# Peptides against a protein of PDB entry 5GWM, part 33

Target 1, 52 residues: chain A of PDB entry 5GWM
Amino acid sequence: DSAISKEDEERYQKLVTENEQLQRLITQKEEKIRVLRQRLVERGDAKGTELN

## One batch from the design tools (peptide; made by RFdiffusion4, then SolubleMPNN)

Design b2_p19_6_s3
Fold by OpenDDE base, seed 2:
Structure b2_p19_6_s3 (fold): chain B 52 residues (1-52), chain A 19 residues (1-19)
Amino acid sequence: as target 1 above (52 residues)
Amino acid sequence: KLQELLKQLEELEQRLREE
């Protein structure tokens, strides 16, 4: 039974934590874009209504 | 960056299953 090295476990946990942080950051940016687009539509901003 | 980190996680998890 090859015991996981301490270095491999520490490397894995850093990658897990970084991926979770990046995923949260992506979701936060996507939600911010959605809210800003909706506010432009509600204001009757022609540029906001042209945003896909 | 996220895609590369996911790939690195998958490669680590694969090694941990083979040991």
Scores: peptide ipSAE 0.112, ipTM 0.697, DockQ to the pose 0.056
Fold by OpenDDE base, seed 3:
Structure b2_p19_6_s3 (fold): chain B 52 residues (1-52), chain A 19 residues (1-19)
Amino acid sequence: as target 1 above (52 residues)
Amino acid sequence: KLQELLKQLEELEQRLREE
């Protein structure tokens, strides 16, 4: 029975937690970008940025 | 960074299955 090294389990859990935090941060940044793009459109400043 | 961390997770999970 190869017990998973406690160090390898702790490394795995840190990577899972870091990935979840980064995914939340990405979502928050994407939402902020969306809101800023919408405000630029509403102000009429969007005449040169391709809204992909 | 997120994709690299996911890859590192997959590599760790693979090693844990081979032991």
Scores: peptide ipSAE 0.112, ipTM 0.694, DockQ to the pose 0.056
Fold by OpenDDE base, seed 4:
Structure b2_p19_6_s3 (fold): chain B 52 residues (1-52), chain A 19 residues (1-19)
Amino acid sequence: as target 1 above (52 residues)
Amino acid sequence: KLQELLKQLEELEQRLREE
């Protein structure tokens, strides 16, 4: 039974935590992009309305 | 993905500052 060392478990938990933080940051940036695109549409900016 | 989102955000913020 190759018991995972405490050091390997601590490394894994750091990667899990970092991944969760990065995913939250991605979601926050995606929402901010959505809001800014909407403001460009409301202003009638043609260059903003072409953004997918 | 994150780098591309940051770039898109900067471009949108720039366009929003233009009249």
Scores: peptide ipSAE 0.090, ipTM 0.708, DockQ to the pose 0.378
Fold by OpenDDE base, seed 1:
Structure b2_p19_6_s3 (fold): chain B 52 residues (1-52), chain A 19 residues (1-19)
Amino acid sequence: as target 1 above (52 residues)
Amino acid sequence: KLQELLKQLEELEQRLREE
């Protein structure tokens, strides 16, 4: 039985945890971008309306 | 994706500091 080594399982779990953390950071930055775009629009800044 | 979001965030924060 080719059991995954303990070291390989620990490496995999680190990558899973890191990926979950990166996904949370992506979501947080996407929300911050949304809020900042809205603030530019509310300020009447034409550059805010050009942001996709 | 994260690097692009960082860049977009920095650009938006800069535009918010412009009068």
Scores: peptide ipSAE 0.092, ipTM 0.706, DockQ to the pose 0.420

Design b2_p19_8_s1 (from b2_p19_8, 8 letters changed)
Fold by OpenDDE base, seed 1:
Structure b2_p19_8_s1 (fold): chain B 52 residues (1-52), chain A 19 residues (1-19)
Amino acid sequence: as target 1 above (52 residues)
Amino acid sequence: LRELVRKLVEEDPNLEIEL
């Protein structure tokens, strides 16, 4: 059994940590988008709510 | 929401997997 090197484990753990940070960032952006869309609806700006 | 999201990400067992 080729034991995973300590270097490979450290690289993996860095990627896991980065992935966790990116997941947090994605959700923060999704919530920001939701809030912005809601504010456009509340303003009656139908054209703004049709944006991507 | 932000705090709940943080907790969910920190509690995800897939983020604590060692090779």
Scores: peptide ipSAE 0.043, ipTM 0.610, DockQ to the pose 0.040
Fold by OpenDDE base, seed 2:
Structure b2_p19_8_s1 (fold): chain B 52 residues (1-52), chain A 19 residues (1-19)
Amino acid sequence: as target 1 above (52 residues)
Amino acid sequence: LRELVRKLVEEDPNLEIEL
């Protein structure tokens, strides 16, 4: 019988949890990038500085 | 650009908490 072992189920659940954690981390980094871009624009507009 | 982004991160080390 091709029943998934308890050990295989526990490994799968670990991967699901890790995937969810990585997805949250990606979202946090994307939001940080958004904020940095916004602040960069605001500073560029305020100071007339070269975007180097 | 790269240097400006570095300065932004240095000035706001708690950016992760504000988001």
Scores: peptide ipSAE 0.049, ipTM 0.662, DockQ to the pose 0.130; fails the geometry check
Fold by OpenDDE base, seed 4:
Structure b2_p19_8_s1 (fold): chain B 52 residues (1-52), chain A 19 residues (1-19)
Amino acid sequence: as target 1 above (52 residues)
Amino acid sequence: LRELVRKLVEEDPNLEIEL
């Protein structure tokens, strides 16, 4: 059983931490997209009511 | 998420389309 070296474990933990940071960034961007879509709907409804 | 939405709306009430 090739025991993972301490150096390989430290490299792995760095990648795990980076992945968690990237996942947080993705979640923030997804929420910004959601809010933008909601505002486009609200503005579209406002323009639709002005055109009627 | 709700607090992130609140902050985004407070910082930019027009929400700049740039992601």
Scores: peptide ipSAE 0.045, ipTM 0.621, DockQ to the pose 0.086; fails the geometry check
Fold by OpenDDE base, seed 3:
Structure b2_p19_8_s1 (fold): chain B 52 residues (1-52), chain A 19 residues (1-19)
Amino acid sequence: as target 1 above (52 residues)
Amino acid sequence: LRELVRKLVEEDPNLEIEL
């Protein structure tokens, strides 16, 4: 039985934890990008309303 | 998430473009 060494299991668990942290960071940055895009649209629409 | 982002936008109305 190729039992995964305790050391390999600990390395794997560190990578899982790091991946979860990185996924949270990605989600935060994606939401920031979404808000920035929305603000750019709203500013564009405000300029469009000044032309009417 | 939406509520946290709303609070972040209220705290930083200029919202730094830095990613």
Scores: peptide ipSAE 0.046, ipTM 0.619, DockQ to the pose 0.106; fails the geometry check

Design b2_p19_8_s2 (from b2_p19_8, 9 letters changed)
Fold by OpenDDE base, seed 5:
Structure b2_p19_8_s2 (fold): chain B 52 residues (1-52), chain A 19 residues (1-19)
Amino acid sequence: as target 1 above (52 residues)
Amino acid sequence: LRELVEKLVKENPDLEIEL
């Protein structure tokens, strides 16, 4: 049984914590993009701006 | 597209993301 070393477990736990923080940041950015797109549609400006 | 999003972000300071 290859028991995971304590050092490998500590490294894994740091990566889990970092991944959770990054996932929260992704979700916040996705929500910001969603709201900005909604406000653009509501203003009616979406028909004149070439999405280049 | 990028410039439009940047303008919308500046016009909507209530959309701050806590880092």
Scores: peptide ipSAE 0.041, ipTM 0.642, DockQ to the pose 0.139
Fold by OpenDDE base, seed 3:
Structure b2_p19_8_s2 (fold): chain B 52 residues (1-52), chain A 19 residues (1-19)
Amino acid sequence: as target 1 above (52 residues)
Amino acid sequence: LRELVEKLVKENPDLEIEL
């Protein structure tokens, strides 16, 4: 049973923390994209109402 | 979180987030 070295455990914990930070940033970007898409739809609908 | 991000994006349309 090769016990994980203390150094390997510290590297793993850094990667876990980094992954959690990156996942938060991804969620923020995804929400920005959602808001921008919604604004484009609302602007498209406004143009569609001018054509009716 | 979503509502806070929506407000932030409304106030800062040019906000960039680097990964």
Scores: peptide ipSAE 0.042, ipTM 0.590, DockQ to the pose 0.088
Fold by OpenDDE base, seed 2:
Formats: structure tokens, sequence, C-alpha cells
Structure b2_p19_8_s2 (fold): chain B 52 residues (1-52), chain A 19 residues (1-19)
């Protein structure tokens, strides 16, 4: 088994870090969507309007 | 639904997310 080069290891670690950052961003966007949907329901109920 | 969510995003600038 050829040992991974130091350069390949550094590239892999950058991708791992980027993936973790993107996962945090996904979670933040999902939370924003949740809050917006809740505010939409609350405003819809207050207006008696169908949510389409 | 999509158009209503887009209106809500414009009306709620307080919901900024750092990129």
Amino acid sequence: as target 1 above (52 residues)
Amino acid sequence: LRELVEKLVKENPDLEIEL
C-alpha cells in the first residue's frame, strides 16, 4: 500500500474542513427556512389566507 | 408557497446568515 503523500493529506484535510463548514451552513439555512415557514403560518392564520 | 416565502425573506432582513 503506497503511503499517502503529505500534499495529498493536506488536500484531504482542506476538503474535510470545507465539508464541515458547508454542513454548518446547511444547518443554518434549514433553521432559517423553519423560522420563515413558522412566520408564514402565523401571518397566514392572522389573515385567514391559504398558504400556496 | 414559494412566492410567499420569497416575500417573507424580503420582509425579514434580520434573518441574515453568515456564509
Scores: peptide ipSAE 0.042, ipTM 0.645, DockQ to the pose 0.143; fails the geometry check
Fold by OpenDDE base, seed 1:
Structure b2_p19_8_s2 (fold): chain B 52 residues (1-52), chain A 19 residues (1-19)
Amino acid sequence: as target 1 above (52 residues)
Amino acid sequence: LRELVEKLVKENPDLEIEL
């Protein structure tokens, strides 16, 4: 039975934890983008929206 | 999209993300 080594399990757990942290950062950035888009809509200033 | 976000962030320096 090729049980995963303790070292490989610890590496996997670190990657899972890092991925969870990165997902939180993504969510925070998505919220920031939402707020910025809302401010742009409220200002009616279509001149700032170069979609690149 | 990236360039738009960069422009909007420069125009809104008050908007911070707590990490």
Scores: peptide ipSAE 0.042, ipTM 0.653, DockQ to the pose 0.154; fails the geometry check

Design b2_p19_8_s3 (from b2_p19_8, 7 letters changed)
Fold by OpenDDE base, seed 4:
Structure b2_p19_8_s3 (fold): chain B 52 residues (1-52), chain A 19 residues (1-19)
Amino acid sequence: as target 1 above (52 residues)
Amino acid sequence: LRELVEKLVLEDPNLEIEL
């Protein structure tokens, strides 16, 4: 069993933290995209009803 | 390491955003 060096463990912990931060950013972007798409549909439907 | 990772992954990744 190659004992994980303290340096390798510190590097791994940084990668875990970075991955969590990136996952939060992905969730925020996905929610923003969802809301924007919904607003575009609602506006499209409103314009479609005004054109009819 | 594995136990630490398992605990961190169980943290809620959902962040409240203002829209």
Scores: peptide ipSAE 0.053, ipTM 0.661, DockQ to the pose 0.067
Fold by OpenDDE base, seed 1:
Structure b2_p19_8_s3 (fold): chain B 52 residues (1-52), chain A 19 residues (1-19)
Amino acid sequence: as target 1 above (52 residues)
Amino acid sequence: LRELVEKLVLEDPNLEIEL
């Protein structure tokens, strides 16, 4: 049973932490998209934000 | 967090929607 090296465990924990941070960002963007879609529905204006 | 984003977006409807 090759014990996972301490270095490999530290690399794994960094990836787990990064994945948790990315998941938080995804959740924030999903909520922003939800709010924007709701506003577009309320305005009836299918004119997506003019990308200035 | 959700309520904070909702407030920020409500306060500035022109807040640049960086998706």
Scores: peptide ipSAE 0.048, ipTM 0.632, DockQ to the pose 0.104
Fold by OpenDDE base, seed 3:
Structure b2_p19_8_s3 (fold): chain B 52 residues (1-52), chain A 19 residues (1-19)
Amino acid sequence: as target 1 above (52 residues)
Amino acid sequence: LRELVEKLVLEDPNLEIEL
């Protein structure tokens, strides 16, 4: 039974922490993209209403 | 996060969003 070395456990914990940070960053970027898309639609609809 | 961003967008509809 190859017990996981303390060094391997520390590496794993770093990867877990990094993954959690990256997941938070992805969520933040996805929300920014959502807001930008909504603003583009609202601006497009404003132009569409001027053309009608 | 969504609710905070929505509040910021309502406060400043011209807020520049850096990706």
Scores: peptide ipSAE 0.048, ipTM 0.641, DockQ to the pose 0.071; fails the geometry check
Fold by OpenDDE base, seed 5:
Structure b2_p19_8_s3 (fold): chain B 52 residues (1-52), chain A 19 residues (1-19)
Amino acid sequence: as target 1 above (52 residues)
Amino acid sequence: LRELVEKLVLEDPNLEIEL
């Protein structure tokens, strides 16, 4: 039974924490993109201008 | 499209995101 070493467990926990932080950043960026796209649509509808 | 997105980001650099 290959028990995970304490060093491997500590490395794993660091990677889990980093992954969670990166996922939060991805979600924030995706939401920013969503809001920007929505504002572009609203301004496009208001101006009758093609999105270039 | 790109230029319009750039203008929106410049007009609202503090674009607050409510999650």
Scores: peptide ipSAE 0.052, ipTM 0.679, DockQ to the pose 0.118; fails the geometry check

Design b2_p19_8_s4 (from b2_p19_8, 8 letters changed)
Fold by OpenDDE base, seed 1:
Structure b2_p19_8_s4 (fold): chain B 52 residues (1-52), chain A 19 residues (1-19)
Amino acid sequence: as target 1 above (52 residues)
Amino acid sequence: LLELVRQLVLEDPNLEIEL
């Protein structure tokens, strides 16, 4: 069993950190989409769906 | 609808939401 080099471990940890950051961004975008959809519904109700 | 979405994005392109 060849021990993982320190360099390979550092690369792996960088990818883990980047993945966590990307997951946070995904969650933020999903919530933004939710809010945009909610505002569309609220405006649709207020304006009788006249907006394209 | 598409135009309204564009307007909403222009109103707050950097919409930060507290979860």
Scores: peptide ipSAE 0.050, ipTM 0.705, DockQ to the pose 0.136; fails the geometry check
Fold by OpenDDE base, seed 4:
Structure b2_p19_8_s4 (fold): chain B 52 residues (1-52), chain A 19 residues (1-19)
Amino acid sequence: as target 1 above (52 residues)
Amino acid sequence: LLELVRQLVLEDPNLEIEL
């Protein structure tokens, strides 16, 4: 049977782990953008037309 | 607008958010 070598499995697991880490980083950055946008709106409502 | 965004980033450049 064409079994995946141990070396190929280790390479695959590294790619899976890296992908999971990158997905977490993307989610963290998206949430940071959300918070910055929220704070921007809150300050904009308080400062009126000074937002440029 | 852009200056306000810059200030917000400078206040907490490494903002950690619990998801």
Scores: peptide ipSAE 0.051, ipTM 0.709, DockQ to the pose 0.122; fails the geometry check
Fold by OpenDDE base, seed 5:
Structure b2_p19_8_s4 (fold): chain B 52 residues (1-52), chain A 19 residues (1-19)
Amino acid sequence: as target 1 above (52 residues)
Amino acid sequence: LLELVRQLVLEDPNLEIEL
């Protein structure tokens, strides 16, 4: 039975950790986009829909 | 539209988000 080497397990764990970090970054960027969209709508409603 | 988005980013480039 080909047991996973310790080196392969360490590489896997690094990739898992990196994936989790990237997922957090994606969530932060998505929230930033949401806030920008919300402020854009609020300003558009207040100033009239000038597509500048 | 694009100019308003640019202004919003310039007002708070980091836009700290408490998640």
Scores: peptide ipSAE 0.051, ipTM 0.707, DockQ to the pose 0.123; fails the geometry check
Fold by OpenDDE base, seed 2:
Structure b2_p19_8_s4 (fold): chain B 52 residues (1-52), chain A 19 residues (1-19)
Amino acid sequence: as target 1 above (52 residues)
Amino acid sequence: LLELVRQLVLEDPNLEIEL
């Protein structure tokens, strides 16, 4: 039974924590993209098709 | 439109948004 060493468990937990942080960052960037798209729509409705 | 997107990105590239 290859007991995972304490060092390997600590490395694994660091990767889990990093993955959770990266997932939060992805969610934040996706939300920013949503806001940018919303602002484009809001201004597109106000300016009538000016694709500047 | 593209200029507006550029401005919004340049103002705060790391905008924190409450979900």
Scores: peptide ipSAE 0.051, ipTM 0.704, DockQ to the pose 0.166; fails the geometry check

## One batch from the design tools (peptide; made by RFdiffusion4, then SolubleMPNN)

Design b2_p20_2_s1
Fold by OpenDDE base, seed 2:
Structure b2_p20_2_s1 (fold): chain B 52 residues (1-52), chain A 20 residues (1-20)
Amino acid sequence: as target 1 above (52 residues)
Amino acid sequence: EVEKLKTELEQIEKEIQELE
């Protein structure tokens, strides 16, 4: 097992942290979309916008 | 917007797997 360099460990930890941040951001946006869709249903407004 | 973020996430997960 070749010991990883300090630079490679720091790069890996940055990627892990960024992955966790993106997962949280996706979850927040998906929850916001869910809440907006629910409000449209409650108003009787059938125009779902495709969200990409 | 969410689809773009999912693509960026998939790319980072691949890079993590290549370093493990």
Scores: peptide ipSAE 0.099, ipTM 0.723, DockQ to the pose 0.699; fails the geometry check
Fold by OpenDDE base, seed 1:
Structure b2_p20_2_s1 (fold): chain B 52 residues (1-52), chain A 20 residues (1-20)
Amino acid sequence: as target 1 above (52 residues)
Amino acid sequence: EVEKLKTELEQIEKEIQELE
């Protein structure tokens, strides 16, 4: 097995860190969407929200 | 917004698999 370069290891670690950051951000946005949907149900508001 | 973030995540996961 050829040893990975230092530059390839640094690139890999950046991608792993960015992946973890995006996963946290997705979770935060999904929780916010859940809370907003629950508030719409509680108010009886039938206005559809576009999810993007 | 969430769909865009999921697409960015999927691309990063693919790049990680190419480096493993």
Scores: peptide ipSAE 0.108, ipTM 0.735, DockQ to the pose 0.713; fails the geometry check
Fold by OpenDDE base, seed 4:
Structure b2_p20_2_s1 (fold): chain B 52 residues (1-52), chain A 20 residues (1-20)
Amino acid sequence: as target 1 above (52 residues)
Amino acid sequence: EVEKLKTELEQIEKEIQELE
């Protein structure tokens, strides 16, 4: 049972927090893309969006 | 942009799995 160092625990918690932040950001961007695609369909606009 | 964020997410998920 190697005791996890305080520095390793702090690093782990930082990665978990960053993961949750990125997941939220991805969800927000995907929803924005969905809304923009829906508006393009409603307008009959054939404009492709480059998604990076 | 979204694909870059997905790649960053995948890397963090891998690092988390290595520490669990």
Scores: peptide ipSAE 0.100, ipTM 0.725, DockQ to the pose 0.694; fails the geometry check
Fold by OpenDDE base, seed 3:
Structure b2_p20_2_s1 (fold): chain B 52 residues (1-52), chain A 20 residues (1-20)
Amino acid sequence: as target 1 above (52 residues)
Amino acid sequence: EVEKLKTELEQIEKEIQELE
């Protein structure tokens, strides 16, 4: 049973929180990209946006 | 942008697994 330090627990919790935030941000960005692509299709604009 | 965020996420998930 490796007792983690308080500092290691705080680091772990920060990483978990950041992971959840990044997952939400990715989902939001992917949905925004989907909506923008759909609007471009509806407008007949053939200019593809490079996704990064 | 999204691919960068996915790479950062993958790195954080790896660091979490190393601390578990």
Scores: peptide ipSAE 0.105, ipTM 0.731, DockQ to the pose 0.696; fails the geometry check

Design b2_p20_2_s3
Fold by OpenDDE base, seed 4:
Structure b2_p20_2_s3 (fold): chain B 52 residues (1-52), chain A 20 residues (1-20)
Amino acid sequence: as target 1 above (52 residues)
Amino acid sequence: EVEKLKTELEQIKEEIKKLE
């Protein structure tokens, strides 16, 4: 029974936690990009509708 | 298992870099 050392378990848990944090950061950046693109479209469409 | 997590972490870092 190769019992995982406490040190190896702590190292594993740190990597799991970092992965979860980075996944949350990706989601936040993707949402920010979506919102910025939407605002650009709304401003472009507003200019297009004012020209028509 | 630890090597899989290292690979996943590096992939996530590269995805973040593409969004910056």
Scores: peptide ipSAE 0.035, ipTM 0.568, DockQ to the pose 0.089
Fold by OpenDDE base, seed 3:
Structure b2_p20_2_s3 (fold): chain B 52 residues (1-52), chain A 20 residues (1-20)
Amino acid sequence: as target 1 above (52 residues)
Amino acid sequence: EVEKLKTELEQIKEEIKKLE
């Protein structure tokens, strides 16, 4: 049984934590992009409504 | 297992870089 060294376990835990932090950052950026796209659609729809 | 996490971490870093 190749017991994972304490150093390898600490490296693994750091990588798990960093991965979770970066995934949260991606989700925040994607949500910001979604909101910006939605605002562009709403402005397009508003301009179309003003033309009617 | 550690090598999978390294690969996933690098993929996430590249995705963040594309969204910046």
Scores: peptide ipSAE 0.037, ipTM 0.574, DockQ to the pose 0.087
Fold by OpenDDE base, seed 2:
Structure b2_p20_2_s3 (fold): chain B 52 residues (1-52), chain A 20 residues (1-20)
Amino acid sequence: as target 1 above (52 residues)
Amino acid sequence: EVEKLKTELEQIKEEIKKLE
């Protein structure tokens, strides 16, 4: 049974925490892209009706 | 008025491009 060192466990937990933080950041960016695309559609449709 | 809507559309496209 190769017990990992305490230092290796601490390094692993740091990588897990960083990965979770990066995943949250990706999700936030994806949601922002979704909102921007929705605003793009809404403004595109408004241009079809308000040809002033 | 149409030019303002064009500018706003290009800004949104640029923001999307920066996040992708």
Scores: peptide ipSAE 0.022, ipTM 0.549, DockQ to the pose 0.037
Fold by OpenDDE base, seed 1:
Structure b2_p20_2_s3 (fold): chain B 52 residues (1-52), chain A 20 residues (1-20)
Amino acid sequence: as target 1 above (52 residues)
Amino acid sequence: EVEKLKTELEQIKEEIKKLE
């Protein structure tokens, strides 16, 4: 088994870190959407939210 | 916005798989 280069390991670690950051950001946006939808239900407002 | 982040996340996951 050829050992991975230091450059490949550093690239992998950057991708893992970025993936975790994007997952956290997705979770924050999904929670914000949930809260907004709940407020629309409580007000009886039928206006949909776009998921971009 | 959330859909864009999901697409970027899937792209990163595919790049990770190429390095594994």
Scores: peptide ipSAE 0.051, ipTM 0.606, DockQ to the pose 0.715; fails the geometry check

Design b2_p20_2_s4
Fold by OpenDDE base, seed 4:
Structure b2_p20_2_s4 (fold): chain B 52 residues (1-52), chain A 20 residues (1-20)
Amino acid sequence: as target 1 above (52 residues)
Amino acid sequence: DVEKLKTELEQIKKEIEKLK
């Protein structure tokens, strides 16, 4: 079995690291969207309560 | 598998663009 070249291993590890970093960024953005949507709902509910 | 990682990376990039 021809061992993968050092260059191929380094490329693979870079792709793994980049994937993990981007996954963390997705999670962060999804959480931010969740929080913003929740704040919009709460403000809508607050206005409804004040009008009643 | 480098090709698998490339595919996953492209999928992640598309998801990030949808969340902007």
Scores: peptide ipSAE 0.031, ipTM 0.528, DockQ to the pose 0.090
Fold by OpenDDE base, seed 1:
Structure b2_p20_2_s4 (fold): chain B 52 residues (1-52), chain A 20 residues (1-20)
Amino acid sequence: as target 1 above (52 residues)
Amino acid sequence: DVEKLKTELEQIKKEIEKLK
């Protein structure tokens, strides 16, 4: 069994945590886009919202 | 901003895979 160093394990755990944080941020931004588009539709605005 | 975060997420996933 290849033993990983403690430093490699700590780096792995940081990347896992950062990945989860980025997933949450993506979801939050996508939800914000959805809400803004819905508000435009409800207002009768022909303009779309572009957020990337 | 969303596409940037998606790209960063995929890069992190690739780095995680290299550490396994």
Scores: peptide ipSAE 0.042, ipTM 0.567, DockQ to the pose 0.756; fails the geometry check
Fold by OpenDDE base, seed 2:
Structure b2_p20_2_s4 (fold): chain B 52 residues (1-52), chain A 20 residues (1-20)
Amino acid sequence: as target 1 above (52 residues)
Amino acid sequence: DVEKLKTELEQIKKEIEKLK
């Protein structure tokens, strides 16, 4: 049973942290898109929101 | 660009799985 190296554990922890950061950033952008779409509905605008 | 971020997220998830 090969124990995980310290370098592999540090790499894993960095990837987990980056994963959490990307998940938060995606959620923030998706919420902004939702708010913009809701404003278009409330104003009766015929234009859709362009997705990034 | 949310789709770009989702692609990056999926790539990181694959790398995490390789280290388990």
Scores: peptide ipSAE 0.224, ipTM 0.780, DockQ to the pose 0.720; fails the geometry check
Fold by OpenDDE base, seed 5:
Structure b2_p20_2_s4 (fold): chain B 52 residues (1-52), chain A 20 residues (1-20)
Amino acid sequence: as target 1 above (52 residues)
Amino acid sequence: DVEKLKTELEQIKKEIEKLK
């Protein structure tokens, strides 16, 4: 039968799972960068209001 | 396609390293 070997299917599924996990990690890092940038803006604005 | 997934995985790894 031209079915992929059980070993090839297991390799494929491992690659799919790893891809999904790494994509989630990218999204988490991008969100962390966004939050840190927002906090820097908020702190800058707070200092600006204190000096006035 | 296992080769396609392997290529996509390597691209994602490179993007993660750029975000560190």
Scores: peptide ipSAE 0.032, ipTM 0.533, DockQ to the pose 0.089

